# Designs tried in a protein design run: peptides against a protein of PDB entry 4PN1. Part 18

Target 1, 261 residues: chain A of PDB entry 4PN1
Amino acid sequence: KIEMNFLNKPIVPDTTKVISNFLTHYLITEPVEHVEIEAKLGTLIDLETQNRFEFPVMNETILNPEFNLRTRFESDMTASEHKYLNEFLNQAFRDSQKPGRLPFAYKHTKQVDLFYETEDNSRDKIRVSKNQSDNQVLACVKKRRVADLFLYCPNDAFDIRISISDELPVSMPSGNQQPSLTRLKDRVGYVHQEIKIDLTKTTQNDPVYDTTERHELEVEFGNIADLRDRAQKAKDGMEAPLFRRVQLFMDNVRILRREHS

## One batch from the design tools (peptide; made by RFdiffusion4, then SolubleMPNN)

Design b1_p9_6_s4 (from b1_p9_6, 4 letters changed)
Fold by OpenDDE base, seed 3:
Formats: C-alpha cells, sequence, structure tokens
Structure b1_p9_6_s4 (fold): chain B 261 residues (1-261), chain A 9 residues (1-9)
C-alpha cells in the first residue's frame, strides 16, 4: 500500500489555503453581492526597472498585499502567445469531446463595450455591452474592482492576478451621454466544469489616446453560488470542498500560464 | 493571519 504521507491524510498546499481564505473573505466575511472572480494572465512589472518583477523566490508565490512592491500588472500578451493559447485550448476542447471525458463548451462572441461616466462622477464606470452584429444590449453594469491578489510565477511565462469585482446591474445611461471609452471584444470562451476560460482580443478606442489592442486570457469561476456555498462550509469547518474547487481553478490557471509558443 | 480587508482597492 502507498500512503500519501506519514499521517496518511491529504494535505492542502499553502497556495490553495491562501487563495481560499482570500475568496472566503469576499464571499462570506465581507460579501460582495454581485461578485466576479477571475484570474488574468499577465506580467508583474517592476516600476523601478520597467522589466518583469524579480523576487527572491523560486516558485509560484502569492505576493503579500500588505506590502507595496512597486509593481503594476499588465494583463496582456503577444499575439503569438495568444494564438498559441487559442490553439492549445482548441485542442483541449477537441480532446474533451472524446468518450469518457467531461466536455468543454465553446462560444465565440463579438461585442462592443461602451463605458460611461457615472452621474456622481464616481470612479466606477457604467459598462454597456452590445452584440457587435446587431447592436443588441447584452448587459449594463457598474463594475467595481474590490481586491486583487497577485501571484508571481518565476518559472512560467505569465504571472497571475486574481481579482474580486462587484458587477452591479444598472440602468442604461442617459441617451445624451457619450461613452468615455469604447472596447471591441472578440472573445472565444471555453467552459469546463464551470470554470470559464476566455481568450479576448480587445481593441480600445479612446477619445484622447491612440487605439490600443490587447490580447488577454482570463479564467473565471463560473458558478459563484456554488463557490459561495463552499466558502460558507469552509467557515463552518468543512474546508475540503472549497479547497478542491480552488485547486481545480488554480490547476487550470497553472496549465495555461505554462503554455507558450 | 492577514487582514484581507487590506486588499480592497
Amino acid sequence: as target 1 above (261 residues)
Amino acid sequence: MIDWSGTVS
């Protein structure tokens, strides 16, 4: 017989615990009502060097938010990296359709996001999302970034930002308002076990600045209700379900951040 | 134990 360890009990990686606690805080302790939880692949940039951040660690490390490390996070990648990930996910999709596997779902969407200033001039903007083909309104929300957790991944192509956001449905802006920002989004979305993986090509038109293009990959918890339930159970002393879900999420993230052309 | 309220931006 093989045992897991000298206690013959499962042990949870510290990363899983830290992330689980982070999520539990904003799911249960100080609950965000319309919470969105996503991880984005990108690069931690050292503001002093303008290069990728270097920290004296040798593996995936959650950065302590209590410390100002003088970094910024660039949620972007090259077109080639993005293409590679797209091909990788396409293959993963195909493989998942085989007997005995849990299949991916796939969706390709093209939308335009229009950002409006709020009447109270709050920091948060109203985002109106429309279908690019027929201009049908898909959503109108006010999104607030609540918290970030950064993972420095020295051995991988990308670092990770896990973000907690509050996405509140709101009424459409006044017809006389002009958008302060417009983003065209070409998104291919994959869903596996209620984990959403989106590859998004974004073209941003700013009235003041030049048009910018981004290539982003994000991983999102697709079932917040379930996650909240798991977090509540964790608070009640049953941590395993939450740990398992976080582990699944992070494993998907880890797979993706290791892939590059 | 970290106070996660500090992560609020």
Scores: peptide ipSAE 0.097, ipTM 0.585, DockQ to the pose 0.123
Fold by OpenDDE base, seed 5:
Structure b1_p9_6_s4 (fold): chain B 261 residues (1-261), chain A 9 residues (1-9)
Amino acid sequence: as target 1 above (261 residues)
Amino acid sequence: MIDWSGTVS
């Protein structure tokens, strides 16, 4: 007979607990009404060297936001890396269609995002998303970044940024208003167990990266209502459902960040 | 320290 440990009970890694508490804060304690929660693959860049920052740790580590580490996060990858991940996910999709597995859903979309300035000249812009094929309006929102949590991953190809955003639905801009920015998005989306995985090629003038095209991979919680329910239960003393959901999310992220060409 | 009070064990 074997046991899990000397208590013979499951134990939750500290990483899972920290992330769970982070999420619970913005789901329950100081709730964001129209919350979006996503992880992006990228690189923590040392502002002085412009290379990947080197932290004195040996594994996945959540960085303390109270410390100014003089870093920036670049949510981008090479076209080659992006292509590899696309092929990897395609294979995962195919394998999931086999008997006994839970299948992926797949969707390929092309959209254009139009950004507009607000009347009050607020920092947050209004984003109107349209389908490129028929120009149908898909969404009109004002997105505000609420919080970030960074994970340094020294043993993997990418670092991770987990972001809390508020996507407030807003009215369409006035017909006479011109967009300040136009962004084309080519998105390949995969969904497995309500976790969304998106590969996106974005075309725009980017003053930060000095490029016209960006390649991103993001992982998003696809069922916020369920997640909020789990967070509430955790707040009330039942943590297991939330921990399990966060573990699933992070395992998917970990799989992806380990893959490289 | 930032304290995200969300879970109860």
Scores: peptide ipSAE 0.084, ipTM 0.557, DockQ to the pose 0.096
Fold by OpenDDE base, seed 4:
Structure b1_p9_6_s4 (fold): chain B 261 residues (1-261), chain A 9 residues (1-9)
Amino acid sequence: as target 1 above (261 residues)
Amino acid sequence: MIDWSGTVS
């Protein structure tokens, strides 16, 4: 017989606990009504050197938000890295279609996002998303970034930002209002066990600067209701379901951040 | 026009 440890009980990594507590706060304690929870691959950059920051740690580490580490997070990656990840996920998709596996779902979406200033001149902009093919409105929301949690990953190609956002559905802006920003999105989406993985190429035209492209990979919890339920159970003393879901999420993130061209 | 190669068909 083999046991897991000397207690023969599952043990939860500290990373899982910290993230779980972070999520529970914004799911239950101070609940965000229209919550979006996603992790983006990117790079923690030293503001002084503009290079990847070097922290004195040897493994995946959640940074304490109470400390000003003089960093910024860049969610962009190179086109080659993005292409490699696309090919990697395509293969994962194919493999998941085999008997005995849980299959990926796949969707390719092309949309345009129009950003509008709010009438009250609030910090948050209204985003109108339209399908590029037929110009049909997909969504109209005001997205507010609520909180971030950063993971420094010295052994991997990318660092991670986990973000809590509030996507409030709002009415369409007036017909007389012009967008302040237009962004084209080419998104390849993969879903496995209700975890969404999106590769997005964003093109933005700048009136002063040349057209800029951004390549992003994001991992998102696809079932917020279930996650909220798990978080509530955690608050009630049963943490295991939440820990398992967070562990699944993070394992997917860990797989992706290790891949590079 | 945005085009992204390598997607699953």
Scores: peptide ipSAE 0.016, ipTM 0.491, DockQ to the pose 0.016
Fold by OpenDDE base, seed 1:
Structure b1_p9_6_s4 (fold): chain B 261 residues (1-261), chain A 9 residues (1-9)
Amino acid sequence: as target 1 above (261 residues)
Amino acid sequence: MIDWSGTVS
């Protein structure tokens, strides 16, 4: 007879617990009303060396936000890396269509984001998102970054930033106001078990700076209501549903950050 | 336990 351990009970990885607690805080304890929760692949950069951060750990680790490690996070990758991940996800999509699997959903979208300064000159800009094909307004929001949690992943191609954001719906800016920034987004979205995986190529037109292109991969919780419900249950003493959902999310992230050309 | 309010912005 084989048992899982000497208690013969499942054990939850510490990483799962930490992330679950982080999410619970901003879902339940100090709830963000229009919450977006996503993980972005990128690189922790050491501000002193301007190279990838090096820390004396040998595996995935959550950085303690109470410590200033003098790092910045670059949520970007090379075009070749992005292309590779796109091909990888396309293959994963195809494989998921086979009998016995849970299928991916797929969506390709192109939108333009227009950023406007607020009348009070607040740091948070108004973002108007439009469909590139017909210029229909998709959303008008103020997005506020609420919190970040960083994972240093020395064995993988990418580090991870998990972010909590508040996307507040707001009224359209005045018609005479010009955007301060324009971003074209070409996004390929994959959804599996309500986890959203987006590959986004962003072209930014800045009136002052040259046009820049970014390549991003983000993983997002696609069902916030369900996640909030799970978090509430966790606060009430039943943690397993939340742990399972966070574990699923993180496993998807782990798969992606290990892939490289 | 970490006070997650310290992660704001």
Scores: peptide ipSAE 0.067, ipTM 0.522, DockQ to the pose 0.125

Design b1_p9_8_s1 (from b1_p9_8, 3 letters changed)
Fold by OpenDDE base, seed 4:
Parts: structure tokens; C-alpha cells; sequence
Structure b1_p9_8_s1 (fold): chain B 261 residues (1-261), chain A 9 residues (1-9)
């Protein structure tokens, strides 16, 4: 007979616990109504050196948000890295179609995001997303960043930012308003067990800085209702379902951040 | 959110 440990009870890694608490806070304790929860691959940049920050740790580490580490997070990667991840995910998709596996879903979307200033002079802009093919409105939201949790990953190509956002549906801007910014997004989306993995190429035309292209990879919880339910159960003393979901999410993130060309 | 809240049992 084998037991889990000397208590014969499940134990959860600190990373899972901290992230779970983070999510529970913004799902249950101080609930965000239209919450989006995503992890982005990127780099923690030292503001002084403009290079990747170096921390004296040897593994995945959640940074204490109470400390000002004088860093910024760059949610970007090279085109080659992005291409590699695309190929990697394509192969994962193909493999998942085999008998005995849970299949990926795949979607390729091209959209244009139009950003508008708000009438109430809020710092948050209204984003109107349209499908590039037929110009149909996909969404009109005001997105507010609520909280971030940063993971330094010294053994991997990328660091991680887990973000809580509020995507408030709002009315379309008035017809006489001009967008302050437009972005073209070419997004390939993969969904596995309700975890969304998006590779996005964003093109932005700037009259001053010329055309810039950004390459991003994000991992998102695809079923917020389920996650909220799990968080509520955790708050009520049953933590296992939430821990399992967070572990799944983080394992997917860990797989992706290890892959590089 | 505070560190105390993040690390609470």
C-alpha cells in the first residue's frame, strides 16, 4: 500500500496555493464582475538596465507584489519564437486528435481593434473589436486591469504575468468619434480542456514610430463560471477542485514557456 | 492584495 505522504493527505505546492488565493480574492472576496484571467509569456525587464531582471533564485518564483522591484513586464517575443510556438502547438493539436486523447479545438481569427476615448474621461479606453473579413462587431468593452501576479522563471525562456482584468461591456461609441488607435490582430487560438492558448500577432500603425508588430502568447481560463464555482468551494473549505484547475492551468503555461527555438 | 492574503491558509 502506498500513501501520499506521512499524513496520507493531499498537499499543494506553494505556487498553486498562492495563485489559488490570488484568484479566489478576485473571484469571490472582491469579485470582479466580468473577469478575465490570463497568463502572458514575456520578460521581466530591469528598469535600470533594460535587460531581463536577474533574481537570486533557481526555479519558478512568484514575486511578492508588495515589493517594488523596479521592473516592467514586456509581453512580447521574437517572430522566430512565436513561429516556433505556433508549430509546437500545431503538432500538439494534431496529436490530440488521436484516439484516446482529448482533442484541441482550433480557431484562426483576424480582427481589428479600434480604441476610443471614453466620454467620462476615464483612463480606460473603449475597445471595439471587429472581424476583418466582414467587419462585424465582435465585442465592445472597456477593459480595466485589476491586478497582476508575476512569476520569474529563471530556467525558461519567458517569465509569466498572470493578470486579472475586468472587461465591462459598454455601448458603442458615438458615430462621430474617431478611434485614437487601431490594431490588427492575427490570432490563432487553441482550446484544450477549456484552457485557451492564443498566439497573437498585433500590427499597429503609428505615425511617429512607424508600423510595429508584436508577438504574444497568452493562456486564459476558458470557463470562468466553473472557476468561480471552484473558488467558492475553496472559500467554503473544499480547496481540491480549485487547486486541480490551477495546476492544470500552470502546467500548460510551464510547457509553453519551456519551448523555444 | 497583500502578501499576507496571498499566503494565507
Amino acid sequence: as target 1 above (261 residues)
Amino acid sequence: ITWEELTAE
Scores: peptide ipSAE 0.400, ipTM 0.925, DockQ to the pose 0.915
Fold by OpenDDE base, seed 3:
Structure b1_p9_8_s1 (fold): chain B 261 residues (1-261), chain A 9 residues (1-9)
Amino acid sequence: as target 1 above (261 residues)
Amino acid sequence: ITWEELTAE
């Protein structure tokens, strides 16, 4: 008989623990009311070199948020990389429809996001999302980035940013207000076990990147209520459910960031 | 969030 270790018990990776603690903090300790939790694939850029930052590590590592490493995160990839991931996910979708598997759900959406300044001149902008086909309002929220956790992944094509955001539903801006930014989004969404994977092509005039089109992949926790429940249990001493959920999430992220043509 | 909070057991 084979045992997994000398205790014959599962071992939780440090990455799982750290991320779990990160989530628990913003779910339970300092709870964000309308929390969105997502991971984006991208690149940690060294501000000095403008190239991918290099750390003296050889595997996935969470960067200590207490240190300013003089980096920026570029949540973008090439069109070819994006296309490859799309094809990869399409195949995964097809395979999941087979008997004995849990199926993906699939949705293709095209929307426009209009960003407005708030009346109180806060840093947070109001985002109005509309369906491109009929111009119907899908959502109107004030989104605030609360926290980020960065993972440097030297063995993969992409680094990871896990972000906590607050999406507060708000009233529509006044009819006389003009948007400060308009963003067109072509989004292909996959959902598996309540984890959302979105491939998004975004068209905008970006003064920072000087890019008309960006290609992003994001992974999001689709059931926040369940996640919050798991986090609460973790605070109460039962960590396993949260660890399992975080592990599932991160495994999906790892699959995606490792996949390349 | 602090390093201590992130690494707490």
Scores: peptide ipSAE 0.458, ipTM 0.940, DockQ to the pose 0.868
Fold by OpenDDE base, seed 5:
Structure b1_p9_8_s1 (fold): chain B 261 residues (1-261), chain A 9 residues (1-9)
Amino acid sequence: as target 1 above (261 residues)
Amino acid sequence: ITWEELTAE
């Protein structure tokens, strides 16, 4: 027989614990009603050097939010990196269809996001999302960024931002209002065990600047109700179910950020 | 969220 340790009990890695507590806070303690929880691949940029942030660590490291490190996060990658990840996920999708595996679900969506100013001149804009093919409204929300948690990943091509957002459903803007910004989104979505992985190409036309295209990869919890339930159980002293779910989420993120051409 | 909350047992 073999035991996992001298207690013969599972232990929770610090990263998993911290992230679990982070999620529990905004799910239960100070609950966000229409919460979105996602991790984006990108780069922590040192504002002083304008290069990737450097820290004397050798592993994935959650940055302490109490410290101002004078960084910004760029949630972007090259077209080639994005293409590689797409091919990688396509292969993962195919492999998951084999007997004995849990299958991926796949969805390709092309949408237009229209941003409108609010009547009260709130900082948050109203986003109307429409399907490009039939112009059907997919969503009308006012999105607010609530909190971020940053992971510095020195061994990988990308760093990670985990974000808590509030997507408040709101009424459609008045017909006489014009959008202040329009974005085209080409999104390829993969879902495995209710974890959503989205590759998104975003095209934005700026009247002053040239058209820009961004390539993003995000990983999102697909079942918030279940996650909230797990978080509540954690508050009640039953943390194992939440830890396991967070571990699954983070392992998927880790797989993705390690893949590069 | 504070460091204390993030590292709470």
Scores: peptide ipSAE 0.466, ipTM 0.944, DockQ to the pose 0.865
Fold by OpenDDE base, seed 1:
Structure b1_p9_8_s1 (fold): chain B 261 residues (1-261), chain A 9 residues (1-9)
Amino acid sequence: as target 1 above (261 residues)
Amino acid sequence: ITWEELTAE
């Protein structure tokens, strides 16, 4: 008989454990009410060189948030990279429709985000999202970034930022208010096993700055209720269900960050 | 969140 190890029990990699603990904290310990949990592909930039930071490690590494490494995270990629990932995901979608597979769901959406200053001039802006086709309001929220966890990935095309956000529903701005920022979003969304993968082309019209275009890929937990349940079970001493879900999430992220033309 | 909390077993 072959055993996994001398304990004959599965072990959890540190990356999975750390991320699980990170999620559990903001799901259970210090719970965020309207939580959004996503990973974005991007690049950790050295503030001194403005190039990708070089850490003395050889594999995927979660950065210790207690250290100021003098970096910034750029959640962007080139149009070519974005196009390649789109084609890659399209192929993955097609393959998943075959018998014996769990299928992707697919959705293409176009929306406009209008950002408004708050009455108290707080740093958090009100975001009104509208459907571009019929101008119907999709959401009106104040999004607050709660926490970030950064993964340096020296062997891959992209680094990763995992973010916890609070999306608080709020009342619509008064009719006399003008948006301080307008953002057009062309989003292609893929969902597999309740994990959302979004490719987004964002055009930002800023009255002060030139029009900017960004290309982003994000991976999001699509079932927060289930995730919260798993996190609660982990707190109660049953960590395996959460570990498995985090492992699935991270494997999808790993696939995506490795792909490049 | 602290390092200790992140690395807790």
Scores: peptide ipSAE 0.456, ipTM 0.942, DockQ to the pose 0.902

Design b1_p9_8_s2 (from b1_p9_8, 3 letters changed)
Fold by OpenDDE base, seed 5:
Structure b1_p9_8_s2 (fold): chain B 261 residues (1-261), chain A 9 residues (1-9)
Amino acid sequence: as target 1 above (261 residues)
Amino acid sequence: MTWEELRAK
């Protein structure tokens, strides 16, 4: 008989624990009411060099938020990288439809986001999302970025930003108010075991700059209620369910960030 | 969050 280790028990890595602590804080301790939790693939840019950040580590590393590393995170990739990931996920989708596997769900959506200034001149804008095909309102929210956790991944194509956001539902802007910005989104969504993987092409017209297209990949917890329940259990001393969900999430992220053409 | 709050324990 083979055992896992000399205790014959699963070992939870620090990454899982740290992320679990991060999530528990904003799910339970200081709960965000309309929480969105996502990981975006991108690049940590060193502001001094304008190149990808370099740190003296050789593996996936959560950056200590207490230290200002003078970095910015660029949640973007090339069109070719995005296409590669799309093809990769399409293959994963097909493979998951085979007998004995848990299948992906797939959805392709196109929406337009209209951004409006708030009456109180707050930094946060109101976002009205509409379906491009029928112009139906999908959401009207004021999104607030609550917290970020950055993972430096020196061996992989991308670094990771895990973000906690509050998507507060708000009333529609006044009828006479014009949007300050419009953004078109073409999103391909994959869901596996309630983990959402979205590939998004965003087109934005800038009055000063040429039309820009951004390519993003995000991984999101698809069942916040379940996650909150797991976090509550963790807070109460039963950590295993939360750890398992975080491990699943991170394994999916790890698969994606390692893929490159 | 602080390092103390986040760190694996």
Scores: peptide ipSAE 0.438, ipTM 0.945, DockQ to the pose 0.848
Fold by OpenDDE base, seed 4:
Structure b1_p9_8_s2 (fold): chain B 261 residues (1-261), chain A 9 residues (1-9)
Amino acid sequence: as target 1 above (261 residues)
Amino acid sequence: MTWEELRAK
């Protein structure tokens, strides 16, 4: 027989513990009511060099937010990379439909996001999302970024930003208000075990700048209620369920960030 | 270090 270690008990990677603690804070300790938790693939860019940040580590590393490393995170990738990931996920989808597997769910959504300034001139804008085909309102929210956690991944194509956001449902803007910004989103969504993986092409028309297209991949916890429950259990001394869920999430992220054209 | 400890610094 094989034992997993000399205690014959599961051990949790430090990365999992740190992320779990981070999430628990914003789920339980200082709870965000309408929390969204997502990881975006992108690049940590050194502000000095404008190249990918270089850090003296040899593997996935959570950056300490206490230290200003003079970086920015670009949540974008090339069209080629995005296409490759789409093909990769399509294959994963197909494979998951086979007997004995848990299947992916798939959804293709085209939406328009309209951004409006708030009456109180808060920095947070109201986002109205509509389906492009029938103009039905999908959501009307005011999104606030609460916290970020960055992972430097020197061995992979992408670095990771894990973000905590508050998506507060709000009433529709007045009919006389014009949007300050309009974005078209072409989103291909995959869901596996309540982990959402979205490939999004965003087109934005700017009156000053040329039309810009962004390509993003995000991984999101699809069941916040379950995650919150797990976090509460962790606070109560039972950490294993939370660790397992975070591990699953991160493994999916790790798979994706390794893939490139 | 916990997140709370980190934020306290």
Scores: peptide ipSAE 0.161, ipTM 0.777, DockQ to the pose 0.168
Fold by OpenDDE base, seed 1:
Structure b1_p9_8_s2 (fold): chain B 261 residues (1-261), chain A 9 residues (1-9)
Amino acid sequence: as target 1 above (261 residues)
Amino acid sequence: MTWEELRAK
């Protein structure tokens, strides 16, 4: 008989612990009411060199938010990379439909996001999301970024930003207001074990700036209620359920950030 | 280090 270690029980990686602690804070300790938790693939850019940040580590590393490393995060990828990931996920979807596997769910959506300035000139804009097909309002929210956690991944194609956001439902803007920004989103969504993986092509029409296109991949916790329950249990001394969920989330992220053409 | 500890510094 082989044992996994001298205690013969699973151990928890530090990455899992740190992320779990981060999530627990904004789920339980200082709870965000309408919380969204997502990881975006991108690149940590060194502000001085404008190249990918070089940190003296050899593996996945959560950056300490206490230190300003003079970086920015580019939540974008090339069209080629995005296409490759789409093909990869399509194959994963097909494979998951086989007997003995848990299947992916798949959804293709096209929506328009209209951004409006607030009457109080707050930094947070009101976002009205509409379905492109019938112009039906899907949501009207004021999204606030609460916290970010950055992972530097020197061995992978992408770095990671995990973000906590508050999506506050708000009233529709007055009919006399014009949107300051229009964003077209073509989203292919994959869901596996209540973890959402979205590939999004975003076309932004800015009246002042040239039209920009972005290619993004995000991984999101699809069941916040369950996650909050797990976080509460963790605060109460039972951490294993939360650790398992975070580990699952991060493994999916790791798979995706390692894939490149 | 907990998140609370990190924020407290």
Scores: peptide ipSAE 0.168, ipTM 0.777, DockQ to the pose 0.172
Fold by OpenDDE base, seed 3:
Structure b1_p9_8_s2 (fold): chain B 261 residues (1-261), chain A 9 residues (1-9)
Amino acid sequence: as target 1 above (261 residues)
Amino acid sequence: MTWEELRAK
């Protein structure tokens, strides 16, 4: 018989605790009403070298947001990496349909995001999302980035940005208003245990990247109500449910960031 | 440990 450790009890990785506390802050302590929580795969770029940043660490490391590290996060990957991940997820989907497994759900969607300036000239733009096939409105929101948590992953193909956003539903822009930006998204979505994994090809004339197409992978908590409940329980002294959910989320992220062509 | 405490490290 083998035991887990000398206490024969599960332990919680420090990364899980840090992320859990981060989430709890924006779920409970300073709650975001229409919260979206996602992790994006990408690269921490050193602004001085324009190469991937190199920190003096040897493993997955959450960066302290209090320190200015002179980095930017590029939420992009090569077409080949994106293709590999798509194939990988397709296989994972197929395997999950087998008896004894929890199945993935799958959806392929093409949408257009139209961004509008607000009448009050606020920083946040209104995003109208439409289905490309029938031009039906899928959503109209004002999205605000609330907080970011960066993970430097020197042993993996990608670094990670975990983002807290507020997606406030708002009224449609006036009919005479023109979008300031149009973004086409080809999205392949996978859902497993209420964790959403999206591969997106975004077509845009993006001045920031100076590219016409981006390849992104994001992992999102699909059940915010449950997550908020778990966070509340954690604040009340029962942390295990939250830790388990965060661990699940991060394990999925870890799987994905390790995969590359 | 709170998020604020973690950030303070």
Scores: peptide ipSAE 0.123, ipTM 0.772, DockQ to the pose 0.219

